Peptides against a protein of PDB entry 2AZE. Designs and how they scored, part 13

Target 1, 148 residues: chain A of PDB entry 2AZE
Amino acid sequence: AQECQNLEVERQRRLERIKQKQSQLQELILQQIAFKNLVQRNRHAEQQASRPPPPNSVIHLPFIIVNTSKKTVIDCSISNDKFEYLFNFDNTFEIHDDIEVLKRMGMACGLESGSCSAEDLKMARSLVPKALEPYVTEMAQGTVGGVF
Target 2, 101 residues: chain B of PDB entry 2AZE
Amino acid sequence: GRLEGLTQDLRQLQESEQQLDHLMNICTTQLRLLSEDTDSQRLAYVTCQDLRSIADPAEQMVMVIKAPPETQLQAVDSSENFQISLKSKQGPIDVFLCPEE

## One batch from the design tools (peptide; aimed at target 2 P68)

Design b1_p11_8_s2 (made by RFdiffusion4, then SolubleMPNN; from b1_p11_8, 7 letters changed)
Fold by OpenDDE base, seed 1:
Structure b1_p11_8_s2 (fold): chain B 148 residues (1-148), chain C 101 residues (1-101), chain A 11 residues (1-11)
Amino acid sequence: as target 1 above (148 residues)
Amino acid sequence: as target 2 above (101 residues)
Amino acid sequence: MGSVSASFTLK
C-alpha cells in the first residue's frame, strides 16, 4: 500500500538522521574525554613541579599544526597586520587540528580507534558523567547503533 | 499488519532520537562547563614534547598556528601546487615553530 | 596593505 511505502521512506530518513547524531555524540564524548584528560595530566604535572610551566613553553588550545618534511622549501607571505598568511610549499604537507593532536597523544584513551585497554576504558568512564558511561562502553566494544 | 508494524517502528525511532538528544545535551553542557572554568582553560595546553611525540621533528618540521575564531583556512595539496592560506577577521595570527631538540 | 615574504627550509 502507498501508506506503507510512505512510512518506509520516513523510517529510512529517521534512521539516517539517528546515525548522524550518533556520530556527533561520539565525537562530543571523545572531545570531553580528551579535554578532561589533558587538564588532569597537566594539573598533576604542575603539582609535582610545584609551579606552572613557563608561558612560552606551552601551547594553549585552540590551535592547529602544519607538518612537512624538513627539506620542504616554504615561502611565507604575511600582511603587515598579520591578518593574512600565505604559505607555498614545494612538497606535500599535513594539517591537524588540536582535537586530532589530543587523540594522537592518547588523551581520548584509544576510544576513537577501538584500542582501549581495560585501564583505558576505566579512565574514559571516569571522565564522563554517569549517564554517558554506557555509551562509552558501547564505543569501546564497537557496538554503537546495534539497537537499530 | 505491516502498517501497524511500521507505525510502531517510527515511534521507537522517535524515542531513540530523544535519548540521543538528551545525551548530546549532557555532553555539550560538560564542554561548556570546561570552557567556562578558568582553571581548566589555563591547564588546556600541550608542549613541544607532546608534538614531537606525534610528529618527529627530526624528520618533520612542525609549525603551530594560533588564530582568532572564525579565521578562514584554505589548503591546496595537489601535484601542481601546495598552498595554505589564512585570513583572520578578528585579530592577528601567530605562527610558531616547534624546535627539534 | 603591504606584505612581508620569506623563504626557508630546515636542515
Scores: peptide ipSAE 0.037, ipTM 0.889, DockQ to the pose 0.035
OpenDDE base, seeds 2, 3, 4, 5: peptide ipSAE 0.037, 0.029, 0.036, 0.035; ipTM 0.888, 0.888, 0.889, 0.889

Design b1_p11_8_s3 (made by RFdiffusion4, then SolubleMPNN; from b1_p11_8, 6 letters changed)
Fold by OpenDDE base, seed 1:
Structure b1_p11_8_s3 (fold): chain B 148 residues (1-148), chain C 101 residues (1-101), chain A 11 residues (1-11)
Amino acid sequence: as target 1 above (148 residues)
Amino acid sequence: as target 2 above (101 residues)
Amino acid sequence: MGSTSASFTLK
């Protein structure tokens, strides 16, 4: 029947929307874990050192990084007010945002790649509200979305 | 029948989406709390050592960009052109190199 | 507005 066909189309639409929201939720969870883990690490380090690091020795979020071979020739043009930059490279480069940097540092406990050890998972769970713990577990097991 | 089954499926999907929305609200709330906490923001930093751990400065140059919100970034990476363009509307952009050490 | 340019490599 036509009515069943219409509902099947709607069902598929909702499934796709849910899938997108699941992806967004996973990213939000990873960000939360990464940020809290970073803050915790630095707090501990400063306590051990009994002082904060020199201001010029750290990079506060947010930031991005660009990396390229140290042999790459770079031409840089900067406006007088430093509002505009133009970089020309003679070879390929990579760009990473701060979240990606934190993930590569292990601040997300390997949850982003499904590489969580038991201790990693324990840490990840400790950095989210209790209501999110089941979802963290699902992420670690790679079973997110299995109910659909 | 089939109609009743599909109707039931849609109701279940609605409930699932509501659960996701609830969890997302919890996450966004936590992230907002972090952004509003002065101590957390003070401690939200990485070091050059951290950057060296993910990009070996013995082989790679690492450039750090600090830009105001809503700064435009355009990158081209092709055989004919390798370019990064930055344009800020809210203030100056700061760029510096991470030393190898 | 004017601009400044520089070229560099790391050795």
Scores: peptide ipSAE 0.031, ipTM 0.888, DockQ to the pose 0.035
OpenDDE base, seeds 2, 3, 4, 5: peptide ipSAE 0.031, 0.031, 0.031, 0.030; ipTM 0.888, 0.889, 0.888, 0.888; seed 4 fails the geometry check

Design b1_p11_8_s4 (made by RFdiffusion4, then SolubleMPNN; from b1_p11_8, 6 letters changed)
Fold by OpenDDE base, seed 3:
Structure b1_p11_8_s4 (fold): chain B 148 residues (1-148), chain C 101 residues (1-101), chain A 11 residues (1-11)
Amino acid sequence: as target 1 above (148 residues)
Amino acid sequence: as target 2 above (101 residues)
Amino acid sequence: MKSVSASFTIK
């Protein structure tokens, strides 16, 4: 009885760990798709324009953005070497990393919500190695982890 | 019996985890290849137009932070305090505003 | 009433 109980505890521990890894894998897939899709978009755009964009007009990854109301007052303190910043706001703000920005741009093909069009799914599949295609399909259908 | 069943379950879970690990390794490899490809990194950018599409500067101020790896970010958002602190160990931090136009 | 405090490392 005690042995079985120990194994049941271990089973639950492993299930939780698998769940965490599953989430991590999904995020990695989304990042891969988003990055490749972004690169593809920009390559095409530069080809159409027959030149790269001006250096100061683009923001290379990685980055984060902070957005707040235009009415928000921001006080900023910067160290002399610019190694340290301190921002004080008089109202709420939002922080978004570059991956979230790419998702909102549609670079992950809507796969992050499991609501892909046929074209979105086709694009998503084309941006991952063959071994990952079944998992992408499961993500799109919302059937990931159904056997667990 | 129950013991045998649980043992079998654990074996199956182990195999499932190994499959996940394999897929994760594939993903990390692909991401590493992207990071090592000069052309891909050159093309890994967004524009101010992109940012305007997700956060309209007409209504929102959008601040962009470019920080070296391992930069520490601390954020407090409460009724009493609204603060962001950045501490870099590997170089200067660059902060700029996304223009409305 | 909302209060959020977070810390993370940028990679």
Scores: peptide ipSAE 0.045, ipTM 0.890, DockQ to the pose 0.537
OpenDDE base, seeds 1, 2, 4, 5: peptide ipSAE 0.031, 0.033, 0.030, 0.028; ipTM 0.887, 0.887, 0.888, 0.886

## One batch from the design tools (peptide; aimed at target 1 V73 D75, target 2 S79 F82)

Design b1_p12_1 (made by RFdiffusion4)
Pose (drawn by RFdiffusion4):
Structure b1_p12_1 (pose): chain A 148 residues (1-148), chain B 101 residues (1-101), chain P 12 residues (1-12)
Amino acid sequence: as target 1 above (148 residues)
Amino acid sequence: as target 2 above (101 residues)
Amino acid sequence: TILFGNHHLKKS
């Protein structure tokens, strides 16, 4: 019984590591797909009607987005060297990652929620190495859990 | 008995984790190659029209933050106001708005 | 509206 207790806690510890690793693997696959999709969208757009986009109309990764109502008063304070910043808000604001932005743009082909059309899935499968294809299929069905 | 049952479970979980680590390994390698790729980095950008479909600078205000790696972001819910603090240990941080408003 | 400094603000 004593030894069984030790094995059970070890089992539960491993089950927790696997659950965490599965979520990490899924996020990484979405990033891989989203990044590659964004790059190919821009590579193609730069062909259509030549001359690369003007530098000010473009934002390179990595970045963070903050949005609030156009009315919301913001108070900015900056350190000399611009290493430190402080913003005060008199209303609700939202903070979004670039990956989240790319997902909302559909760069991950709806795979973030299994919302893939056949073409979306085909696109997602082609942007990932063959060894990751089964796991992409698992993500597309939502049958990722059960903890293997 | 149960001891053998738990031992067999530990073996399944050991093999499963080895497989997950392998796939993660392949996955992070793909991301490393993308980061080491100059042409991909040059093309890894979003337009102002992109940031619109997720929040357009017509009704809402959009702020872009670009801080070097390892910088800290603290968000605070005061008794009366909201705040975002950014502290970069190395390198300056950049902040700007979107053109359409 | 964007201000500069350490102005005290309240929730609207």

Design b1_p12_1_s2 (made by RFdiffusion4, then SolubleMPNN; from b1_p12_1, 5 letters changed)
Fold by OpenDDE base, seed 2:
Structure b1_p12_1_s2 (fold): chain B 148 residues (1-148), chain C 101 residues (1-101), chain A 12 residues (1-12)
Amino acid sequence: as target 1 above (148 residues)
Amino acid sequence: as target 2 above (101 residues)
Amino acid sequence: PILFGNNKLKLK
């Protein structure tokens, strides 16, 4: 009985670990797709324009975005060496990392929400190694986690 | 029996985890390759148009923050306190505004 | 401290 109990505890531990790894893997896949898609888009755009965009017109990864209503009053204090920033808002704000920005741009092909079209799925599959294609398909279908 | 069943389940879970580990290794390798590719890094950027598509500057103020690695970010978003604190250890922090049209 | 308005950059 005790041995079985120990194994059940271990089983639960492994299940939780697998669940965490599945989440991590999905995020890694989305990052890969988003980055590759972004690079591809920009490469094509620069080829069409026959030049890169002006240096101060783009933001390279990594970055974070903070947005708030234009009506929000923001007080900002910056240290002299610019090592420290303090922002005080009089209303709610949003913070987005670069990956989230890319997702909202559609760079992850809607795979992040399982809302990808057939064309989106085709694009997503084309941006990952062959070994990951089945998992991408499962993500698109929302069928990841058949172990549970 | 129950013991044998649990043992088999654990073995199956181990196999599943090993598969996940393998796939994760593939992903991390791909991401590493992207990070090591100079051309890819040069092309890894967003434009003002992109930022406007995320939050319209007509309605939202959009700030872009570029901070060195290991920068601490503390955010409080409550009814009584709305604050962001950034503290870098490795260099200056840059802040940009997305311009209105 | 330096005020935000005096030190921020704008994208073009």
Scores: peptide ipSAE 0.032, ipTM 0.899, DockQ to the pose 0.083
OpenDDE base, seeds 1, 3, 4, 5: peptide ipSAE 0.029, 0.028, 0.026, 0.031; ipTM 0.897, 0.897, 0.896, 0.899; seed 4 fails the geometry check

Design b1_p12_1_s3 (made by RFdiffusion4, then SolubleMPNN; from b1_p12_1, 4 letters changed)
Fold by OpenDDE base, seed 5:
Structure b1_p12_1_s3 (fold): chain B 148 residues (1-148), chain C 101 residues (1-101), chain A 12 residues (1-12)
Amino acid sequence: as target 1 above (148 residues)
Amino acid sequence: as target 2 above (101 residues)
Amino acid sequence: PILFGNNKLKKK
């Protein structure tokens, strides 16, 4: 009886670990798709324009975004060497990482919410190694966990 | 019996986790390859138009922070205090504003 | 000033 109970505890621990790894894998896949899609988009755009964009017109990864109302007053203090920044706001703000920005841009093809179209899914599949394609399909269908 | 059943379940879960680990290794390898490709890194950028598409510049101010690794970010967002503190150890921090037009 | 496009962040 006690042995069975111990194994049941271990079973639950393993199930939780698998669940955590599934979440990690999904995020990694989304990052890969978003990044490759972004690179592909920009490569195509530069080819069409026959030149790269002006240096000060783009922001390279990695980055963090902070947004707030245009009415928000912001006080900024910067150290002489620019190693330290302090921002004081008079109202609420939001912080987003670059991955979230890419998702909102559609770079993850809507896979993050399982709402991708057939064309989006085709794109997503094309941006991952063959071994990951079944998992991408599961993510799109919301049935993750059925195929490894 | 019950013990045998649980043992079998654990073996099955082990196999499932091994498959999962394999997929994760493939994925992490791809990400490493991307990070090592200088051309990919050169093309890994967003534009002002991209940022405007995710936050209406007519209503929102958008600030972009580029900080070196190991930079500390402290944020307080409460009714009593609204603050962001950045402290870098490895180099200067760059902060950009997304233009409205 | 730090530039992104035509916008600038100034030191205080």
Scores: peptide ipSAE 0.035, ipTM 0.901, DockQ to the pose 0.052
OpenDDE base, seeds 1, 2, 3, 4: peptide ipSAE 0.034, 0.035, 0.035, 0.033; ipTM 0.900, 0.900, 0.901, 0.899

Design b1_p12_1_s4 (made by RFdiffusion4, then SolubleMPNN; from b1_p12_1, 7 letters changed)
Fold by OpenDDE base, seed 2:
Structure b1_p12_1_s4 (fold): chain B 148 residues (1-148), chain C 101 residues (1-101), chain A 12 residues (1-12)
Amino acid sequence: as target 1 above (148 residues)
Amino acid sequence: as target 2 above (101 residues)
Amino acid sequence: PILYGNNKLTLK
């Protein structure tokens, strides 16, 4: 019946929305873990050194990075007010946001790829509120989305 | 019947979504708290060593871009064109390179 | 705006 068809459409819509929210939640969790882990690392490092690093030796979030082969020729044009930049490359490049950089640094404990060691998982769980721990565990196991 | 089954499924999906919403609220709250914590923001940085670790510094050049919010980024990466365009409306853009060894 | 090239900043 038409009513059943309408409900099927709604079901599909909800399933898609849930899937999107699951993805968003996972990303939020990864961001939280990565950020907290970074802060913790730096705090510990500064405590050991008894001083912060030189101001010009660090980059604070947020940022993005562009990487390319050292052989790549880059032409850069900058406006006088530095509001506009144009980069021309003679070969391929990659763009990554700061969160991805943190992931590559291991700040997300390998949770982003479900490649957590027992120690990594322990760290990850320690960096989230208790209510999120089960979800972190599921992420590590790659079992998120069991409702489908 | 089928109708009753579908209605039940929808209710179950609603409950699942509500659970997700709850967890997301927790996450967003935590992230907000972190953003509001001055000490955390002070410590939210990466070093040149970190940046070198994400790509082989012998083979890759790493450029860091700090741009104000709402900066427009356009990138073209094709066989015939490799370009990045940045346009800020709220302030200057800073670009950094890690020094070579 | 007038554009110019070869202006790079380096980390210290």
Scores: peptide ipSAE 0.032, ipTM 0.897, DockQ to the pose 0.094
OpenDDE base, seeds 1, 3, 4, 5: peptide ipSAE 0.029, 0.029, 0.026, 0.030; ipTM 0.896, 0.896, 0.894, 0.896

Design b1_p12_2 (made by RFdiffusion4)
Pose (drawn by RFdiffusion4):
Formats: sequence, C-alpha cells, structure tokens
Structure b1_p12_2 (pose): chain A 148 residues (1-148), chain B 101 residues (1-101), chain P 12 residues (1-12)
Amino acid sequence: as target 1 above (148 residues)
Amino acid sequence: as target 2 above (101 residues)
Amino acid sequence: SSASISVSHFTP
C-alpha cells in the first residue's frame, strides 16, 4: 500500500506534465501555422502590384496590442531612456498578443477552435511537417484530451 | 495486483511523454528555423487593415507596444483606476497608434 | 469625442 501510494503520486505528477505539454504542443503548432501563413500571405501580396509596403503602414512581429474606448483617458509616463512606461486608464482596456491577432485574422486556419473548412484544414496540414500531421488532425476534431 | 497496475501505467505515461517531447522537439525546431530565416522575418508583419478586423481605429483606440525580450508587463486593478506598467531591463520600448481615426 | 492623452517624463 505504501509503495502503491508512491507510484500513484508519481503517476499523477506525470499526468500533469503530459497535460501541460499537450497544451504547449498545440500552441506551438498554431504558431508555426500562423507565422508561416502570414509570411506567405505577405509574400504573395508583394508580388501583386510591386513595391513593398511603406515602413510606417506595417508592424513586424513580435508586438502587443492594447485597445480601449476612443474616449478613455490615458495618462502616459515615460522614463528618460524609454525603458520604463506607465499608463493610467479611466476605463476598461484589452491587451492582445500578436499570435492572438494572427488567430483572429484566420492565420491559424480556424484550427484554434476546430473551425476548419476542408480548405482551411488542407492549408493547415501543408504548413506543418508530416510528423505533426496526426496531431493537427487531433486538434481539428477537438479529440486532443483523454491524456495519452 | 494494483502495484503492477500502477507500474504498467507508469510505462504507458513514460512512452507517451517521450513521444510528446519528440513532437515538441520537431515543432520548436520549425519555429527556430523560421526565426533564423531572414526572408520570413522581413515578411512577418501585419498591416493597419489587419488590426482592423480585430479592432478598427474608427470606434476604438488601438495601441501597439514593441518591447525587447525579457521585459515585464504589470497590469493593475486599483480601487479606482486601471494601469499598465512596462519595465524593460535592457533596451528601449516603443509605443504608437494606428492611422485611420 | 476623443480621449485626452497626457504625456510626462521622469527620471528613473
């Protein structure tokens, strides 16, 4: 019984590591897909009607987005060297990642929620190495859990 | 008995984790190659029209933050106001708005 | 209406 208790806690510890790692693997696959999809969307857009986009109309990764109501008062304070910033808001604001922005743009082909059309899924499968294809299929069905 | 049952479970979980680590290894390698790729990095950008479909600078205000790696972001819910604090240990941080308003 | 944004500078 004593030894069984030790094996059970070890089992539960491993089950926790696998559950964390599955979520990490899924996120990484979405990023891999989203990044590659964004790069190919821009590579193709730069062909259509030549001259690369003006530098001020473009934002390179990595970045963070903050949005609030147009009315919301913001108070900005900046350190000399611009290493430190402080913003005060008199209303609710939202903070978003670039990956979250790319997912909302549909760059991950709806795979973030299994919302893939046949073409979306085909696109997602082609942007990932063959060894990752089964796991992409698992993500498309939502049958990722059960903890294997 | 139960001891063999738990031992068999530990073996299944050991093999499953080895497989997961392998796939994660392939996955992070793909991401590393993308980061080391100059043409991909040059093309890894979003337009102002992109940031629109997720929040347009017509009704809402959009702020872009670009801080070097390892910088800290603290968000605070005071008794009366909200705040965002950014502390970069190395390198300056950049902040700007979107053109359409 | 638009928001009032104030900017200040300090020494660290």

Design b1_p12_2_s1 (made by RFdiffusion4, then SolubleMPNN; from b1_p12_2, 7 letters changed)
Fold by OpenDDE base, seed 4:
Structure b1_p12_2_s1 (fold): chain B 148 residues (1-148), chain C 101 residues (1-101), chain A 12 residues (1-12)
Amino acid sequence: as target 1 above (148 residues)
Amino acid sequence: as target 2 above (101 residues)
Amino acid sequence: ELATITVSTFEA
């Protein structure tokens, strides 16, 4: 009985660890898809334009964005060396990292939210190595982790 | 028996975890390849148009923050305090606004 | 037209 109890504890520990790794893997897959899709989009766009965009017109990764109402008053204090910034707002704000921005742009093909059309899924699959394709499919179907 | 069943379950879970680890390694490798590829990094950008698509500057002000790795970010968003603090150790921080048009 | 932003500098 005690031996079985010990194994049950270990089983639960492993299940939780697997669950965490599943989430991490899904995020990594989404990042990979988003990055590759972004690069592909921009490459195609530059080819069509026959030139790259002006350097100051684009934001290279990594970055974060902060958005707030246009009515928000912002006080910004910057150190002389620009190593430190302090922003004070008089109203709420939102912070988004570059990955979230890419997701909202659709660069992850809607895979992150179950909004993956057949065409989106095809794109997503094309942007990952063969070994990851089954997992991408499972993500789209919402069946990840069903075996555990 | 129960003991044998649990032992088998643990072995199966170990195999499943190993599969996950393998897939994660593949993903990490792919991401690293992207980070090491100069051309890919050159093309890894968004535009103000992209940002407008997710946060309309007609109603929202959008700031972009370019901070070196390991920059510390502190944010407070409450009725009493709305604050963002950035502290870099590896270089200057760059901040700019996206125009409405 | 964007919100008012006041910028100041300080010594770190």
Scores: peptide ipSAE 0.286, ipTM 0.901, DockQ to the pose 0.737
OpenDDE base, seeds 1, 2, 3, 5: peptide ipSAE 0.082, 0.222, 0.283, 0.213; ipTM 0.890, 0.898, 0.901, 0.898

Design b1_p12_2_s2 (made by RFdiffusion4, then SolubleMPNN; from b1_p12_2, 6 letters changed)
Fold by OpenDDE base, seed 2:
Structure b1_p12_2_s2 (fold): chain B 148 residues (1-148), chain C 101 residues (1-101), chain A 12 residues (1-12)
Amino acid sequence: as target 1 above (148 residues)
Amino acid sequence: as target 2 above (101 residues)
Amino acid sequence: ELATITVSTFTS
């Protein structure tokens, strides 16, 4: 009885760990797709324009964004060496990392929400190694997690 | 029996986890390769148009922060306090504003 | 000592 109980505890531990790894893997896949898709988009755009964009017209990864209503009053303080910043808002704000920005741009092909069109899914599959294609398909279908 | 069933379950879970570990290794390898490719990094950028597509500058102020690695970010978003604190240890932090036009 | 921040802009 005690032995079985110990194994059941271990089983639950492993299930939770697997669940966490599944989440991590999905995020890694989305990052890979988003990055590759972004690079591909920009490469094509630069080729069509026959020039790179002006240096001050783009923001390179990595970055984060903060957005708030234009009506929000922001008090911004910065140290002389620019090592420390303090922002005080009089209303709510949002913070997003670059990956979230890419997702909202559609760079992850809607895979993050399982909202892939046939073309989106085709693109997503083309941006990952062959070994990951089945998992991408599962993500698109929302069928990941069948190990339980 | 119960013991045999649990033992079998653990073996199956071990195999599943090994498969996940393998896939994760593939992903991290791909991301590393992207990180090491200078051309890819040169092309890893967004534009003002991109940012406008996710947050309309007519309604929202969009601020971009580029901070060195290991920068500490503390954010408070409550009814009584709305604050962001940044502290870098490796270099200056750059802040940019996305223009409306 | 902190001072008022100057936010840089990037163009479209």
Scores: peptide ipSAE 0.032, ipTM 0.889, DockQ to the pose 0.049
OpenDDE base, seeds 1, 3, 4, 5: peptide ipSAE 0.031, 0.030, 0.031, 0.031; ipTM 0.889, 0.888, 0.888, 0.890

Design b1_p12_2_s3 (made by RFdiffusion4, then SolubleMPNN; from b1_p12_2, 7 letters changed)
Fold by OpenDDE base, seed 1:
Structure b1_p12_2_s3 (fold): chain B 148 residues (1-148), chain C 101 residues (1-101), chain A 12 residues (1-12)
Amino acid sequence: as target 1 above (148 residues)
Amino acid sequence: as target 2 above (101 residues)
Amino acid sequence: ELAKITVSYFEA
């Protein structure tokens, strides 16, 4: 029946929307874990050193990074008020956001790549509210969406 | 029948989506709390050592860009043109390098 | 007009 066909189309639409929300939730969880882990690491480090780092020795979030070969020639132009920048490279470059940097630092406990040890998983679980712990476990096992 | 089965499936999917929405709300709330906490903001930083850990400073130059919100970034990476353009409307842009470079 | 930028460095 046409009615059943319409409902099947709607079912597929909802399944796709759920899939998208699952991806969004996973990213949010990774961000939360990475940020809290970073803060915890730095707090501990400062306590051990009994002082904060020099102001110009650290970069606070948010930021982006640009990396290229050391042999790449870069021509940089700046407006007088520093509102406008222009970089010209003679070779390829890469751009990464701060979240990607935190992931590469291991701040997300390897959860982003499914490389989560037992210790990593324990850390990850400790950095989220109780309601999110089951989802973290599913992410580590690669079983997100298995309910469907 | 088929109609009843599909109707039940849709109800179950709606419940699942509501659960996801709830979890997302919890997560976004936690992120907002972090952003509103002054001490957390103070401790949300990376070091030169961190940057060296993700890109070999012997082979790669790493540039850090601090830009205000809503800054426009345009990047061209082709065989004929390699360019990054930044335009801020809310304040100055800062660029940093590790001192070893 | 644009001018050549001066890059700031991290403290060692």
Scores: peptide ipSAE 0.039, ipTM 0.894, DockQ to the pose 0.049
OpenDDE base, seeds 2, 3, 4, 5: peptide ipSAE 0.037, 0.036, 0.033, 0.032; ipTM 0.895, 0.894, 0.893, 0.893; seed 3 fails the geometry check

Design b1_p12_2_s4 (made by RFdiffusion4, then SolubleMPNN; from b1_p12_2, 7 letters changed)
Fold by OpenDDE base, seed 3:
Structure b1_p12_2_s4 (fold): chain B 148 residues (1-148), chain C 101 residues (1-101), chain A 12 residues (1-12)
Amino acid sequence: as target 1 above (148 residues)
Amino acid sequence: as target 2 above (101 residues)
Amino acid sequence: SLATITVTTFES
């Protein structure tokens, strides 16, 4: 029946929307864990050193990094007000945002790839509100979305 | 029948989505609180050592881009063109190199 | 050494 067909279409639409929201939620959780873990690490490090690092030795979020071979030739055009930049490379390059950098640093405890040790999982859980702990566990086990 | 089954499924999906929305609100709130905390923002940084751990300047050059919010970034990485374009609307962009060891 | 970078400035 046409009514059933309409509901099937709606069902698929909702399933896709839920899938997208699951991805967004997982990213938000990873960001939260990564940020809190980073702050915790730096706080501890500064306490151990009994002083903050020199201002020019740290890069505050947000940021983006671009890496390429050290042999790459780069032409850079900058507007007089520095509102506009244009980079031309003679070879391939990579771009990474700060979140990706934090993940590669292990700040998300390997949760992003489901590669959490028991200790990593414990750390990850400790960095989120209690209401999010079950979801963190599901992310680590790869069981997110099992009821959908 | 089939209609009743589909109706039930849609209700269940609605409940699941509401649960997701709730969890997302919790996360958004936590991130906002972190952003509003002066001490947390002061400690939200990486070091050159951190960057070297993922991209060693001895082998790779590493540029750091500090751009205001809503800055537009366009990148082309093909056999014919290797280009990055940055356009800010809210302020100047800062670019610097990560030093070698 | 690091990559060669040529910088030019233009009017916005």
Scores: peptide ipSAE 0.310, ipTM 0.901, DockQ to the pose 0.793
OpenDDE base, seeds 1, 2, 4, 5: peptide ipSAE 0.288, 0.291, 0.302, 0.281; ipTM 0.899, 0.900, 0.900, 0.901

Design b1_p12_3 (made by RFdiffusion4)
Pose (drawn by RFdiffusion4):
Structure b1_p12_3 (pose): chain A 148 residues (1-148), chain B 101 residues (1-101), chain P 12 residues (1-12)
Amino acid sequence: as target 1 above (148 residues)
Amino acid sequence: as target 2 above (101 residues)
Amino acid sequence: SLPKEPGSFHIF
């Protein structure tokens, strides 16, 4: 019984590591797909009607987004060297990652929620190496859990 | 008995984790190759029209923050106001708005 | 600084 207790806690410790690693693997696959999809969207758009986009109309990754109501008062304070910043808000604001932005743009082909059309899925499968294809299929069905 | 049952479980979980690590390894390698790729980095950008479909600078205000790696972001819910604090240990941080308003 | 309106903020 004593030894069984030790094996059980070890088992539960491993089950926790696998559960964390599955979520990490899924997120990484979505990033890999989203990044590659964004790059190919821009590579194609730069063909159609030549001259690359003006530098001010473009934002390179990585970045963060903050949005609040147009009315919301913001107070900005900056350190000399611009290493430190402080913003005060008199209302609710939202913070978004670039990956989250790319997902909402549909760059991950709806795979973030299994919301893929046949073309979306085909697109997602082609942007990942063959060894990752089964796991992409698992993500598309939502049958990722059960903890293997 | 149960001891063999738990031992067999530990073996299944050991093999499963080795497989997951392998896939993660392939996955992070793909991401590393993308980061080392100059042409991809040059093309890894979003337009102002992109940031619109997720929050347009017509009704809402949109702020873009670009801080070097390892910088800290603290968000605070005071008794009376909200705050965002950015502390970069190395390198300056950049902040700007979106053109359409 | 000004007081906050009812509500909360979100991080994604």

